# Ledger of designs, part 119: peptides against a protein of PDB entry 4Y8H

Target 1, 196 residues: chain A of PDB entry 4Y8H
Amino acid sequence: TSIMAVTFKDGVILGADSRTTTGAYIANRVTDKLTRVHDKIWCCRSGSAADTQAIADIVQYHLELYTSQYGTPSTETAASVFKELCYENKDNLTAGIIVAGYDDKNKGEVYTIPLGGSVHKLPYAIAGSGSTFIYGYCDKNFRENMSKEETVDFIKHSLSQAIKWDGSSGGVIRMVVLTAAGVERLIFYPDEYEQL

## One batch from the design tools (peptide; made by RFdiffusion4, then SolubleMPNN)

Design b2_p30_5_s4 (from b2_p30_5, 25 letters changed)
Fold by OpenDDE base, seed 1:
Structure b2_p30_5_s4 (fold): chain B 196 residues (1-196), chain A 30 residues (1-30)
Amino acid sequence: as target 1 above (196 residues)
Amino acid sequence: EKEEKEKEEEEKRKKEEEKEKEELLKKQRL
């Protein structure tokens, strides 16, 4: 897996590859690693598909309950719920989760939740097996307050490089753009991103 | 009777497909 989330001028963009592994075999199954937990709060998942899906489902449920009682949760609140679940299950959970969201007050925010159930707020985050190959690229090329187009290109190039070197990453690049204007899904196919 | 048996078979098939999906999901890594 190669996943990332990047804050930009108008919000946040999440990005992921789609490759799934089953046991020792790389499955050609296209998996959606970008998971909605609220209207404008999403997560990137790496590690166990079942465990991370269960966590995301629980978070989604908690955020729905929160919304009914208190109104729209902040991205920080969502990250806190993820943190608690990841920390409580740390002995059985092999997961890397990036939480990203947009609200009018805080704009785009990114929280990374590595193994162990810590939470870190960052201007951008990368995770998964492919992330090890792109730390240097991302650090060199990330800028604060990029345009949507610049941010899409940054994520596309970053994930393309991760996929190039990580055998556990590949397929399509999916993105979710979260802004005041709403939610936008993007998809990029190998023929496009392999040429970058 | 035939419609009830068809519904029971469809419900069994749905439960088996759901179990197979769950078993596959348990083996999948992202």
Scores: peptide ipSAE 0.384, ipTM 0.744, DockQ to the pose 0.764; fails the geometry check
Fold by OpenDDE base, seed 2:
Order: structure tokens, then C-alpha cells, then sequence
Structure b2_p30_5_s4 (fold): chain B 196 residues (1-196), chain A 30 residues (1-30)
């Protein structure tokens, strides 16, 4: 897996590859690792598909309940719920999660939750087995307050490099753009990103 | 009786498909 989330001028963009392994190394290109937990709060998932889906489902439920009582949750609140679940289950959980969201007050925010259930707020985050290959690239090329187009290109190039070197990453690159204007899903196919 | 049996068979098929999906999900790694 190669996943990332990047804050930019107008919000946040999540990105992921789509490769999934089952038993013996069977790669599936269809899996969506970008999961909605609220209208403008999403997560990137790595590790156990079942465990991370269960966590995301629980978080979604908690955020729905929160919304009914208090209104729209902040991204920080969502990250806190993820953190608690990941920490409580840390001994049995193989998961790396990036939480990202947009609201009018805080704009785009990114929280990374590595193995062990710690939480870190960052301008951008990368995770998964492919992330090890792109730390240097991301550090060199990330800028704060990029445009949407610059951020899409940054994520596309970053994930392309991760996929190139990580045998556990591949398929399509999916993105979710979260802004005041709404939610936009993007998809990029191998024929496009392999040439970068 | 025939409609009830068809509903029971459809419910059984749906439960089997759900179990198969759950078993597949448990073996998947991202």
C-alpha cells in the first residue's frame, strides 16, 4: 500500500493506490483504500483490510451519532475516535490510518495514526509499505498552500514513485478532494502515471 | 408454499454470499 493526504490552499486531498493482496500474492486493482467516515472527513487505510474497515465503520457510526447531538464533527474529533480505537486494539491491530478532513473553520487538516495508536497532526502524511520510498521526494517537493492542480500533481508523482518501487502497491491511483465546494473523486490509470 | 420456499432459498443464498464476502475480506491485506 501507498497512501497519503496533503493539505493545500483550499482544503485537503487524499490519495491511494488500489493493490490488495489475498492469501498467496494475488494483486487486485479494484480496492478503494479511501473511506468516507463523514461528508468531508475521510481516511486512507493500510494493513488488514478487515480490521481497518471495521474501525472505519465504527468511526462512521460514532460521527453520525455525534452529528445528531452536536452538529458536524471536526477532523480532530474524528482523528481522536480513530486514535482511541487503534490504541485500544493495538495488540491485535495491524493498521496504519491517515485521517483527513475539511471544515470552514480549520480548513484542510491531516492526522496520521501509525501502528500503536499514536496521533500526529501534520501538513501532509504518507503511509504504507510504499511510503518508505518517497520520504525524500515528498520532503523535497511538498509546499504549503499549493493549488489544487499542484497538489494533485504532487500526489500523482509521489504515489507513482511509491508504486514503481513497492511491489505491494499498484493498480489505479485514487484521490478524494475535500474543499468548501464539496467532495471530488479522481482516478488515474497506470498508462498515465507510469510515465512520470 | 412455493413462494415461501423460494424466499427461504433466496435468503440462504444471500447469507452464503455474505459469508463468502466476509471470508474474503478477512484474507485481504492493503
Amino acid sequence: as target 1 above (196 residues)
Amino acid sequence: EKEEKEKEEEEKRKKEEEKEKEELLKKQRL
Scores: peptide ipSAE 0.379, ipTM 0.738, DockQ to the pose 0.766; fails the geometry check
Fold by OpenDDE base, seed 3:
Structure b2_p30_5_s4 (fold): chain B 196 residues (1-196), chain A 30 residues (1-30)
Amino acid sequence: as target 1 above (196 residues)
Amino acid sequence: EKEEKEKEEEEKRKKEEEKEKEELLKKQRL
């Protein structure tokens, strides 16, 4: 897996590859690793497909209950719920999660939840097996307050490099753009990103 | 009696398909 989330001028963009493995074998199954937990709060998932799906489902449920009682949760609130679930299950959970969201007050925010269930707020985050190959690239090329287009290109190039070197990453690149204007899903196919 | 057997076979088939899907999901890694 190669996943990332990047804050930019108008919000946040999440990005992911789609490759999944089954046991010791690369499955040609295209999985959506970008998961909605609230209207403008999403996560990137790495590790166990089943475990991370279960966590995301529980978070979605908690945020629905929260919304009914208190109104729209902040991204920080969502990240806290993820953190608690990941920490409480840390001994049995193989998961790396990036939480990202947009609201009018805080704009785009990114929280990374690595193995162990800590939470870290960052301008951008990368995770998954492919992330190890792109730390240097991301550090060199990330800028604060990029445009949407610059951010899409940054994510596309970053994930393309991760996929190139990580045998556990591949397939399509998916993105979700979260802004005041709404939610936008993007998809890029191998023929588009392999030549970057 | 035939209709009851067909319903029982269809329910068994659905349960087997659900179990196979669940077993596959448990083996999947991202």
Scores: peptide ipSAE 0.389, ipTM 0.748, DockQ to the pose 0.809; fails the geometry check
Fold by OpenDDE base, seed 5:
Structure b2_p30_5_s4 (fold): chain B 196 residues (1-196), chain A 30 residues (1-30)
Amino acid sequence: as target 1 above (196 residues)
Amino acid sequence: EKEEKEKEEEEKRKKEEEKEKEELLKKQRL
């Protein structure tokens, strides 16, 4: 897996590859690793598909309850719920999660939750097995307050490099753009990113 | 009676498909 989320001028963009493995085999299954937990709060998932799905489902439920009682939750609140679930289940859980969201007050925010259930707020985050290959690229090329287009290109190039080097990453690149204007889903196929 | 049996068979089929999906999900890694 190669996943990332990047804050930019108008919000945040999540990105992911789509490769999934089943047992010892790379399944040619196009998985959506970008999961909605609230209207403008999403997560990137790595590790166990089942475990991370279960966590995301629980978080979604909690955020629905929260919304009913208190109104729209912050991205920080969502990240806190993820953190608690990941921490409490750390001994049996293989999950790497990036939480990203947009609200008018806080704008785009990114929280990374690595193995162990810690939480870190960052301008951008990368995770998954492919992320190890792109730390240097991301550090060199990330800029704060990029345009949407610049951020899409940054994510596209970053994930392309991760996929190139990581045998556990591949397929399509999916993105979710979270802004004041709403939610936008993007998809890029191998022919579009392999040449980068 | 026939319509009830067809509904029961369809419910069984849906439950089996759901179980197979769950079992597959347990083996998947991202």
Scores: peptide ipSAE 0.384, ipTM 0.744, DockQ to the pose 0.755; fails the geometry check

Design b2_p30_6_s1 (from b2_p30_6, 17 letters changed)
Fold by OpenDDE base, seed 5:
Structure b2_p30_6_s1 (fold): chain B 196 residues (1-196), chain A 30 residues (1-30)
Amino acid sequence: as target 1 above (196 residues)
Amino acid sequence: MEELKKILEKDKEELRKFALEAKTQTPLRL
């Protein structure tokens, strides 16, 4: 897996590859690793497909209940719920999650939750087996307050490089753009990103 | 918040059970 989320001028963009594996083999499945837990709060998933989906389903339910009682939750609140579930089950789950969301008060925010269930707020986050190959590239090329187009380009190039070197990453690149204007899904196919 | 906390604790327990059961299944990874 190669996943990332990047804050930018108008919000946040999540990005992911779509490859799944079983042991040393590539599974004949294209997975959507970008999962909605609230209108403008999404997550990137890495690790066990079953574990991360179960966690996301529980979080989505909690945020729905929260909304009915208290109004729209913050991205921080969502990250806290993820953290509680991941940390308390860290010995039994394999889950790496990036939480990203937009609201008018806090704008775009990113929280990364690695396997141990810690939580870290960052201007951008990368995770998954492919992330190892792009730490240097991302550090060099990330800028705060990029445009939407610059951020899409940054994510596309970053994930392309990760996929190039990580056998556990590939397929399509999906993105979700979260802004005041709403939610937008993007998709990029190998014929495009392999040329970068 | 108390009600949400109670639900969260219940869900933690259900997730633990799920994780234990899932270990017996064919692993699919992202």
Scores: peptide ipSAE 0.357, ipTM 0.819, DockQ to the pose 0.874; fails the geometry check
Fold by OpenDDE base, seed 2:
Order: sequence, then structure tokens, then C-alpha cells
Structure b2_p30_6_s1 (fold): chain B 196 residues (1-196), chain A 30 residues (1-30)
Amino acid sequence: as target 1 above (196 residues)
Amino acid sequence: MEELKKILEKDKEELRKFALEAKTQTPLRL
């Protein structure tokens, strides 16, 4: 897996590859690793497909309950719920999660939750087996307050490089753009990003 | 918030059980 979330001028963009594996084999499955937990709060998933789906389902339910009683949760609140689930079960789960969300007060925010169940707020985050190959690239090329187009390009190039080197990453690149204007889903196919 | 916390504690336990049971299956990895 190669996943990332990047804050930018108008919000945040999540990105992910779609490859799944089983043991040493590439599974014949294209997975959507970008998962909605609230209207403008989403997550990127890495690790166990089952574990991360279960966690995301629980979070989505909790945020729904929260909304019904207290109004729209912040991205931080969502990250806190993820953290609680991951940390308390860190010995039993294989889950790396990036939480990203947008609201008018806080704008775009990114929280990364690695395997140990810690939580880290960052301007951008990368995770998954493919992320190892692109730390240097991302550090060099990330800028705060990029445009939407610059951010899409940054994510596309980053994930393309990760996919190039990581056998556990591939397929399509999906993105979710979260801004005041709403939610936008993007998809990029190998014929495009392999040429970068 | 206290009630939600209680529900979350229950869900933490359910997740633990789920994770243990899921290990019996061939893992699909992201």
C-alpha cells in the first residue's frame, strides 16, 4: 500500500493506490483504500483489510452518533476515536491509518496513526509499504498552501514513485478532495501515472 | 459524551474479538 493525505490552501486531499496482496501474491482485487467516516472526514487505510475496515466502520458509527447528539465532529475528534481503537488493540491489529478532514474552522487537517496506535498531526502524511520509497521526494516537494492542482500533481507523482518501487502497491490512484465546496473523487489510471 | 465513551469501550472489546477471529482467515492486505 501507498497512501497519503496532504493539506493545501483550500482543504485536504487523500490519495491511495488500489493494490491488495495475500502473502507474496498480488490479489485479483482492486480495493478502495479511501474510506468515508463522515461527510468531510475520510481515512486512508493500510495493513489488514479486515482490521482497517472494522475500525473504519466503528468510527463511522461513532461519528454518526456524535453528530446526532452534538453536531458535526471535528477531524481531531475522529482521529481520537481511531486512536482509541488502534491503541487499545495495538497488539492484535495490523492497521496504519491516516485521518483527514475539512471544516470551516480548522480547514484541512491530517492525523497519522501508525501501527502502535499513536496519533500525530501533520501538514501531510504518507504511510504504507510504499511510503518508504518516497519520504525524500515528499520532503523535497511538499509545500504548504499549494493549489488544488499542485496538490493533485504532488500526490500523483509521489504515489507513482511509490508504486514504481513497491511491489505491494499498484492499480489505480484514487484521490478524495475535501474543501468548502464539497467532496470530489478523482481516479488516475496506470497509463497516465506510469509515465511521470 | 460519557455514554459514547461507554459504547466505545464496548466496541474496543468487540474489535479485539474480531481481530482474534479474523486471524483464522487468509489475510488480505492493503
Scores: peptide ipSAE 0.470, ipTM 0.901, DockQ to the pose 0.877; fails the geometry check
Fold by OpenDDE base, seed 4:
Structure b2_p30_6_s1 (fold): chain B 196 residues (1-196), chain A 30 residues (1-30)
Amino acid sequence: as target 1 above (196 residues)
Amino acid sequence: MEELKKILEKDKEELRKFALEAKTQTPLRL
């Protein structure tokens, strides 16, 4: 897996590859690793498909309950719920999660929850087996307050490089853009990003 | 918030059980 989330001028963009593996072979080429837990709070998933889906389902349920009683939760609140689940079960599950969300008060925010269940608020985060290949690229090329287009290109190039070197990454690149204007899903195919 | 906290505690335990049961199968990995 190669996943990332990047804050930018108008909000945040999540990105992911789409490969799922079982043992030595590719089980699914077009998996959706970008998962909605609230209208404008999403996560990127790495590790166990079952574990991360279960966690995301629980978070979504909690945020729905929260919303019914208290109104729209913050991205920080969502990240806190993820953290509680991941930390308390760190010995039994394999989950690397990036939480990203947008609200009018806090704008775009990114929280990374690596194996072990710690939580870190960052201007951008990368994770998954493919992330090891792009730390240098991301550090060199990330800038604060990029445009939407610059951020899409940054994510596309980053994930393309990760996919190139990581056998557990591939397929399509999916993105979710979260801004005041709403939610937008993007998809980029190998014929495009392999040329980068 | 207290009610949600109690529900979350139950869900953490259910997640633990789920994860342990899932180990019996070949893992599907992202």
Scores: peptide ipSAE 0.348, ipTM 0.771, DockQ to the pose 0.949; fails the geometry check
Fold by OpenDDE base, seed 1:
Formats: structure tokens, sequence, C-alpha cells
Structure b2_p30_6_s1 (fold): chain B 196 residues (1-196), chain A 30 residues (1-30)
């Protein structure tokens, strides 16, 4: 897996590859690793497909309950729910999660939750087996307050490089753009990003 | 918030049981 989320001028963009594996083999399955937990709060998933889906489902349910009682939750609140689930079960779960969301007060925010169940708020985050190949590239090329187009290109190039080197990453690149204007889903195919 | 916390504690335990049961299988990985 190669996943990332990037804050930018107008919000946040999540990105992911679509490859799944079974043991040492590539599974003949294209998975959507970008998962909605609230209208403008999404996550990127790495690790166990079952574990991460179960966690995301629980978070989604809790955020729905929260909304009914208190109104729209913040991205920080969502990240806290993920953290509580992952931290208390860290010895039994294999889950790497990036939480990203937009609201009018806090704008775009990114929280990364690695296997240990810690939580880290960052301007951008990368995770998954492919992320090891792109730390240097991302550090060099990330800028604060990029445009939407610049951010899409940054994510596309980053994930393209990760896919190039990581056998556990591949397929399509999906993105979710979260802004005041709403939610937008993007998809890029190998014929496009392999040439970058 | 206290009610939500209580529900969350239950869900954490259910998730733990789920993870333990899944250890005997070769799972799909992302």
Amino acid sequence: as target 1 above (196 residues)
Amino acid sequence: MEELKKILEKDKEELRKFALEAKTQTPLRL
C-alpha cells in the first residue's frame, strides 16, 4: 500500500493506490483504500483489510451518533476515536490509518495513526509499504498552501514513485478532495501516472 | 460524551475479539 494525505490552501486531499495482497501474492482485487467516516472526514487505510474496515465502520457509527447529539464532529475528534480503537488493540490489529478532514473553522487537517496507535497531526502524511520509497521526494517537494492542482500533481507523482518501487502497491490512484465546496473523487490510471 | 465513551469501550472489546479470531486466517492486506 501507498497512501497519503496533504493539506493545501483550500482544504485537504487524500490519495491511495488500489493493490491488495494475500500473503506473498498480489490479490486480483482493486480495493478503495479511501473510506468515508463523515461527510468531510475520510481516512486512508493500510495493513489488514478486515481490521481497517472494521475500525472505519466503528468510527463512522460513532461519528453518526456524535452528530445526532452534538453536531458535526471535528477532524481531531474523528482522529481521537481512531486512536482509541487502534491504541487499545495495537497488539492484535494490523492497521495504519491516515485521517483527513475539512471544516470551516480548522480548514484541512491530517492526522496519522501508525501501528502503535499513536496520533500525530501533520501538514501532510504518508504511510504504507510504499511510503518508505518516497519520504525524500515528499520532503523535498511538499510546500504549504499549494493550489488544488499543485497538490493533485504532488500526490500523483509521489504515489507513482511509491508504486514504481513497492511491489505491494499498484493499480489505480484514487484521490478525495475535501474543501468548503464539497467532496470530489479523482481517479488516475497506470497509463497516465507510469509516465511521470 | 460519557455515553459515547461507554459505547466506544464496548466496541474496542468487540474489535479485540474480532482481531483474535482473524489470526488463524491469511487475510487480505492493503
Scores: peptide ipSAE 0.367, ipTM 0.842, DockQ to the pose 0.862; fails the geometry check

Design b2_p30_6_s2 (from b2_p30_6, 17 letters changed)
Fold by OpenDDE base, seed 3:
Structure b2_p30_6_s2 (fold): chain B 196 residues (1-196), chain A 30 residues (1-30)
Amino acid sequence: as target 1 above (196 residues)
Amino acid sequence: MKELKEILEKDKEELRKKAKEARKKKPLRL
């Protein structure tokens, strides 16, 4: 897996590959690793498909309950729920999660939750097996307050490089753009990113 | 808050069971 989330001028963009594996083999399945937990709060998933889906389902339920009682949760609140689930179950879960969201008060925010269930707020985050290949690239090319287009290009190039080197990453690149204007889903096919 | 914490504790236990069962049937990784 190669996943990332990047804050930008108008919000946040999440990105992911779609490859799934079983042991040492590529599974003949394209997975959506970008998962909605609230209208403008999403996560990127790495690790066990089952574990990360179960976590996301529980978080979604909790945020729905939260909304009914207290109104729209912050991205920080969502990250806290993820953190609690991941930390308390760290011995039984294989989950790496990036939480990203947008609200009018806090704008775009990114929280990374690596294995072990710590939480880190960052201007951008990368995770998954492919992320190891792109730390240097991302550090060199990330800028604060990029445009939407610049951020899409940054994510596309970053994930393309990760996929190039990581056998556990590939398929389509999906993105989710979260802004005041709403939610936008993007998709890029191998022919669009392999030549980058 | 109290009610959410109690629900979350039940969900943590259910996660442990579901994760164990799911790993046996389809060990898919992302």
Scores: peptide ipSAE 0.369, ipTM 0.812, DockQ to the pose 0.786; fails the geometry check
Fold by OpenDDE base, seed 4:
Structure b2_p30_6_s2 (fold): chain B 196 residues (1-196), chain A 30 residues (1-30)
Amino acid sequence: as target 1 above (196 residues)
Amino acid sequence: MKELKEILEKDKEELRKKAKEARKKKPLRL
C-alpha cells in the first residue's frame, strides 16, 4: 500500500493506490482504500484489510451516533476514536491509518495513526509499504497552502513513485478532495501516472 | 459522552474478536 493525505489551501486531499495482496499474489487490483467515516472525514487504510475495515466501520458508527447527539464531529474527534481503537487493540491489529477531514473552523487537517496506535497531527502524512520510497521526494516537494491542482500533482507524482518501487502497491490512484465546496473523487489510471 | 464511551468499549471488544477470526484466514493486505 501507498497512501497519503495532504493539507492544502482550500482543504485536504487523500490519495491511495488500489492494490490488495495475499502473500505474493495480487488479490484485487482496484481496491478502495479511501474510506468515508463522516461526510467530510475520510481515512486512508494500510495493513490488514479486515482490521482496517472493521476499525473504519466502528468509527463510522461512532461518528454517526456522535452526530445524532452533538452535531458534526471534528477531524480531531475522529482521529481520537481511531487512536483509541488502534492503541487498545495494538497487539491484535495490523493497521496504519491516515485520518483526514475538513471543517469550516479547522479547515483541512491530517492525523496519522501508525502501528501501535499513536496519533500525530501533520500538514501531510504518508504511510504504507510504498511510503518508504517517497519520504525524500515528499519532504522536498511538499509546500504549505498549495492549490488544488498543485496538490493533486504532488500526490500523483508521490504515489506514482511509491508504486514504481513497491510491489505491494499499484492499480489506480484514487483521491478524495475535501473542501468547503464538498467531496470530490478522482481516479488516475496506470497509463497516466506511469509516465510521470 | 458516557453512553458513547460504553458503546466504544463494546466495539473494541468486538474488534478483538473479529481480528482473531480474521487471522485464521489468508490475510488480505492493503
Scores: peptide ipSAE 0.378, ipTM 0.827, DockQ to the pose 0.960; fails the geometry check
Fold by OpenDDE base, seed 1:
Structure b2_p30_6_s2 (fold): chain B 196 residues (1-196), chain A 30 residues (1-30)
Amino acid sequence: as target 1 above (196 residues)
Amino acid sequence: MKELKEILEKDKEELRKKAKEARKKKPLRL
């Protein structure tokens, strides 16, 4: 897996590859690793497909309950719920999660929750097996307050490089753009990103 | 926040069960 989330001028963009594996083998399955937990709060998932889905389902439920009682949750609140679940179940879960969201007060925010269930707020985050290959690239090329287009290109190039080196990453690149204007889904195919 | 934390405590055990059951059905990794 190669996943990332990047804050930018108008909000945040999440990105992910779509490859899945079964042990040492590539599974012939395209997976959506970008998961909605609230209208403008999403996550990127790495590790166990089952574990990360179960966590996301519970978080979604909690955020629905929160919304009914208190109104729209912050991205920080969502990250706290993920953190609690991941930390308290760390011995039984294999989950690496990036939480990203947009609201009018806080704008775009990114929280990374690695194995072990710590939480880190960052201007951008990368995770999954492919992330190890792109730390240097991302650090060199990330800028604060990029445009939407610049941020899409940054994510596309970053994930393309991760996929190039990581045998556990590949397929399509999916993105989710979260802004005041709403939610937008993007998809990029190998024929486009392999030539970058 | 306090109320949400209390709800989370109740759901931790259910999460463990669901995760264990889901692993049996889908040994997929992302």
Scores: peptide ipSAE 0.359, ipTM 0.819, DockQ to the pose 0.667; fails the geometry check
Fold by OpenDDE base, seed 2:
Structure b2_p30_6_s2 (fold): chain B 196 residues (1-196), chain A 30 residues (1-30)
Amino acid sequence: as target 1 above (196 residues)
Amino acid sequence: MKELKEILEKDKEELRKKAKEARKKKPLRL
């Protein structure tokens, strides 16, 4: 897996490859690793497909309950729920989660929850087996307050490089853009990103 | 908040059970 989330001028963009593996085999090439937990709060998933889906389902349910009682949750609140689930079950889960969300008060926010269930707020985060190949690239090329287009290109190039080197990453690049204007899903196919 | 915490504790236990069951199947990795 190669996943990332990047804050930018108008919000946040999540990105992911779509490869799923079973041992040394590619099980699926079109998996959606970008999962909605609230209207403008999403997550990137890495590790166990089952574990991360179960966590996301629980978080989605909790955020729905929260909304019914207290109104729209913050991205921080969502990250806290993820953290509690991941930390308290860390010995029984293989889950790496990036939580990203947009609200009018806090704008785009990114929280990374690596194995072990710690939580870190960052301007951008990368995770998954492919992320190890792109730390240097991302650090060099990330800038705060990029445009949407610059951020899409940054994510596309980053994930393209991760996919190139990581056998566990591949397929399509999916993105979710979260802004005041709403939610936008993007998809980029190998014919496009392999040329980068 | 208190009610959500109680529900969350139940969900944590459910998650643990689901994780144990999932490990018995052919694991899918992201």
Scores: peptide ipSAE 0.345, ipTM 0.764, DockQ to the pose 0.940; fails the geometry check

Design b2_p30_6_s3 (from b2_p30_6, 18 letters changed)
Fold by OpenDDE base, seed 3:
Structure b2_p30_6_s3 (fold): chain B 196 residues (1-196), chain A 30 residues (1-30)
Amino acid sequence: as target 1 above (196 residues)
Amino acid sequence: MEELEKKLKEDIEKLREKAKEAKTKTPLFL
């Protein structure tokens, strides 16, 4: 897996590959690793498909309950719920999650939750087996307050490089853009990003 | 808040049980 989330001028963008593996083999399954837990709060998933889906389902339910009682949750609140699930089950789960969201007060925010269930707020985050290949690239090329287009290009190039070197990453690149204007889903196919 | 915290604790335990059961099947990874 190669996943990332990047804050930018108008919000946040999540990005992910779609490859699924079983043991040493590529599974003949394309997975959507970008999962909605609230209208403008999404996550990127890495690790066990079953574990991360179960976590996301629980978070989605809790955020619905939260909304009914207290109004729209912050991205920080969502990250806290993810953290509790991951930390309290760290011995039983294989889950790496990036939480990203947008609201009018806090704008775009990114929280990374690596194995072990710690939580870290960052301007951008990368995770998954492919992330090891792009730490240097991302550090060199990330800028704060990029445009939407610059951020899409940054994510596309970053994930393309990760996919190039990580056998556990591939397929399509999906993105979700979260802004005041709403939610936008993007998809890029291998023929577009393999030449980057 | 207290009710949500209670439900979260219950869901943490359910998740723990489910995760133990899932390890017996061929795992799919992302």
Scores: peptide ipSAE 0.509, ipTM 0.913, DockQ to the pose 0.909; fails the geometry check
Fold by OpenDDE base, seed 1:
Structure b2_p30_6_s3 (fold): chain B 196 residues (1-196), chain A 30 residues (1-30)
Amino acid sequence: as target 1 above (196 residues)
Amino acid sequence: MEELEKKLKEDIEKLREKAKEAKTKTPLFL
């Protein structure tokens, strides 16, 4: 897996590959690793498909209950729920989560929750087995307050590099753009990103 | 908030049990 989320001028963009594995083998399955937990709060998932889906389902339900009582939750609130689930079950789960969201008050925010259930608020985050290959690239090329187009390109190039070196990453690159204007889904195929 | 916190604690326990059961099957990884 190669996943990332990047804050930019107008909000936040999440990105992910789609490759799945079973044991030591690449599974012939394309998975959407970008999961909605609220209208403008999404997550990137790495690790166990079952564990991360179970966590995301609980968070989604919790945020629905929250919304019914208190209105739209903040991205921080969502990250806190993820954190509690991951931390309290850290010995039983294999889950790496990036939480990203947009609201009018806080704009785009990113929270990374690695194995162990710690939480870190960052201007951008990368995770998954492919992330190990692109820390240097991302650090060199990330800029604050990029345009949407610049941010899409940054994520596309970053994930392309991760996929190039990580055998557990591949397939399509999916993105979700979260801004005041709404939610936008993007998809990029190997024929495009392999040429970068 | 107390009721939501209570619900979250219950869901943490449910997740724990589910995770234990899932380990008995061949896992799919992302």
Scores: peptide ipSAE 0.512, ipTM 0.913, DockQ to the pose 0.875; fails the geometry check
Fold by OpenDDE base, seed 4:
Structure b2_p30_6_s3 (fold): chain B 196 residues (1-196), chain A 30 residues (1-30)
Amino acid sequence: as target 1 above (196 residues)
Amino acid sequence: MEELEKKLKEDIEKLREKAKEAKTKTPLFL
């Protein structure tokens, strides 16, 4: 897996590959690793498909209940719920989560929850097996307050590089753009990003 | 919030049990 979330001028963009594996083999499945937990709060998932789905389902339901009583939760609130689930079950789960969201007050925010269940608020985050190949690239090329287009390109190039080197990453690149204007889904196919 | 916190604690426990049971199947990884 190669996943990332990047804050930018107008919000945040999440990105992910779609490859799934079973043991050492590539599974014949294209998985959407970008998961909605609230209208403008999403997560990137790495690790166990079952574990991360279970976590995301719990968070989604929790945020629905929160919304019914208190209104729209903050991204920080969502990250806190993820953190509690991951931290309290760190010995039983294989889950790496990036939480990203947009609201009018806080704008785009990113919280990374690595193995162990710590939580870190960052301008951008990368995770998954492919992330090891792109730390240098991301550090060099990330800038705060990029445009949407610059951020899409940054994520596309980053994930393309990760996929190039990580056998556990591949398929399509999906993105979710979260802004005041709403939610936008993007998809890029191998023929597009392999040429980068 | 107290009700949600209580529910979250319950869900943490449910997740713990579910995660233990899931280890018996061939895992799918992302």
Scores: peptide ipSAE 0.510, ipTM 0.913, DockQ to the pose 0.896; fails the geometry check
Fold by OpenDDE base, seed 2:
Structure b2_p30_6_s3 (fold): chain B 196 residues (1-196), chain A 30 residues (1-30)
Amino acid sequence: as target 1 above (196 residues)
Amino acid sequence: MEELEKKLKEDIEKLREKAKEAKTKTPLFL
C-alpha cells in the first residue's frame, strides 16, 4: 500500500493506490483504500483490510451519532475516535490510518495514526509499505498552501514513485479532494502515472 | 458525551472480537 494525505490552499487531498495482497501474492482485487467516515472526513487505510474496514465502520457510525447530538464533528474528533480504537486494540490489529478532513474553521487537516495507535497532526502524511520509498521525494517537493492542481500532481508523482518501487502497491491511483465546495473523486490509471 | 463514550467502549470490545475472528481466515492486506 501507498497512501497519503496533503493539506493545500483550499483543503486537503487524500491519495491511495488500489493493490491488495494475500500472503506473498497480489490479489486480483482493486480495493478502494479511501474510506468516507463523514461527509468531509475521510481516511486512508493500510494493513489488514478486515481490521481497517472494521475500524472505519465503527468510526463512521460514531460520527453519525456524534452529529445527531452535537453537530458536525471536527477532523480532530474523528482522529481521536480512530486513536481510541487503534490504541486499545493495538495488540490485535494491523492498521495504519491517515485521517483527513475539511471544515470551514480548521480548513484541511491531516492526522496520521501508525501502528500502535499514536496520533500525529501533520501538514501532510504518507504511510504504507510504499511510503518508505518516497519520504525523501515528499520532503523535497511538498510545499504549504499549494493549489489543487499542484497538490494533485504532487500526490500523483509521489504515489507513482512509491508504486514503482513497492511490489505491494499498484493498480489505480485514487484521490479524494475535500474543500468548501464539496467532495471530488479522482482516478488515474497506470497508463497515466507510469510515464511520470 | 458520556453516552458516546460508553458506546465507543462497547465498540472497542466488538472490534477486539472481530479482529480475533478475522485471524482465522486468509488475510487480505492493503
Scores: peptide ipSAE 0.493, ipTM 0.909, DockQ to the pose 0.896; fails the geometry check

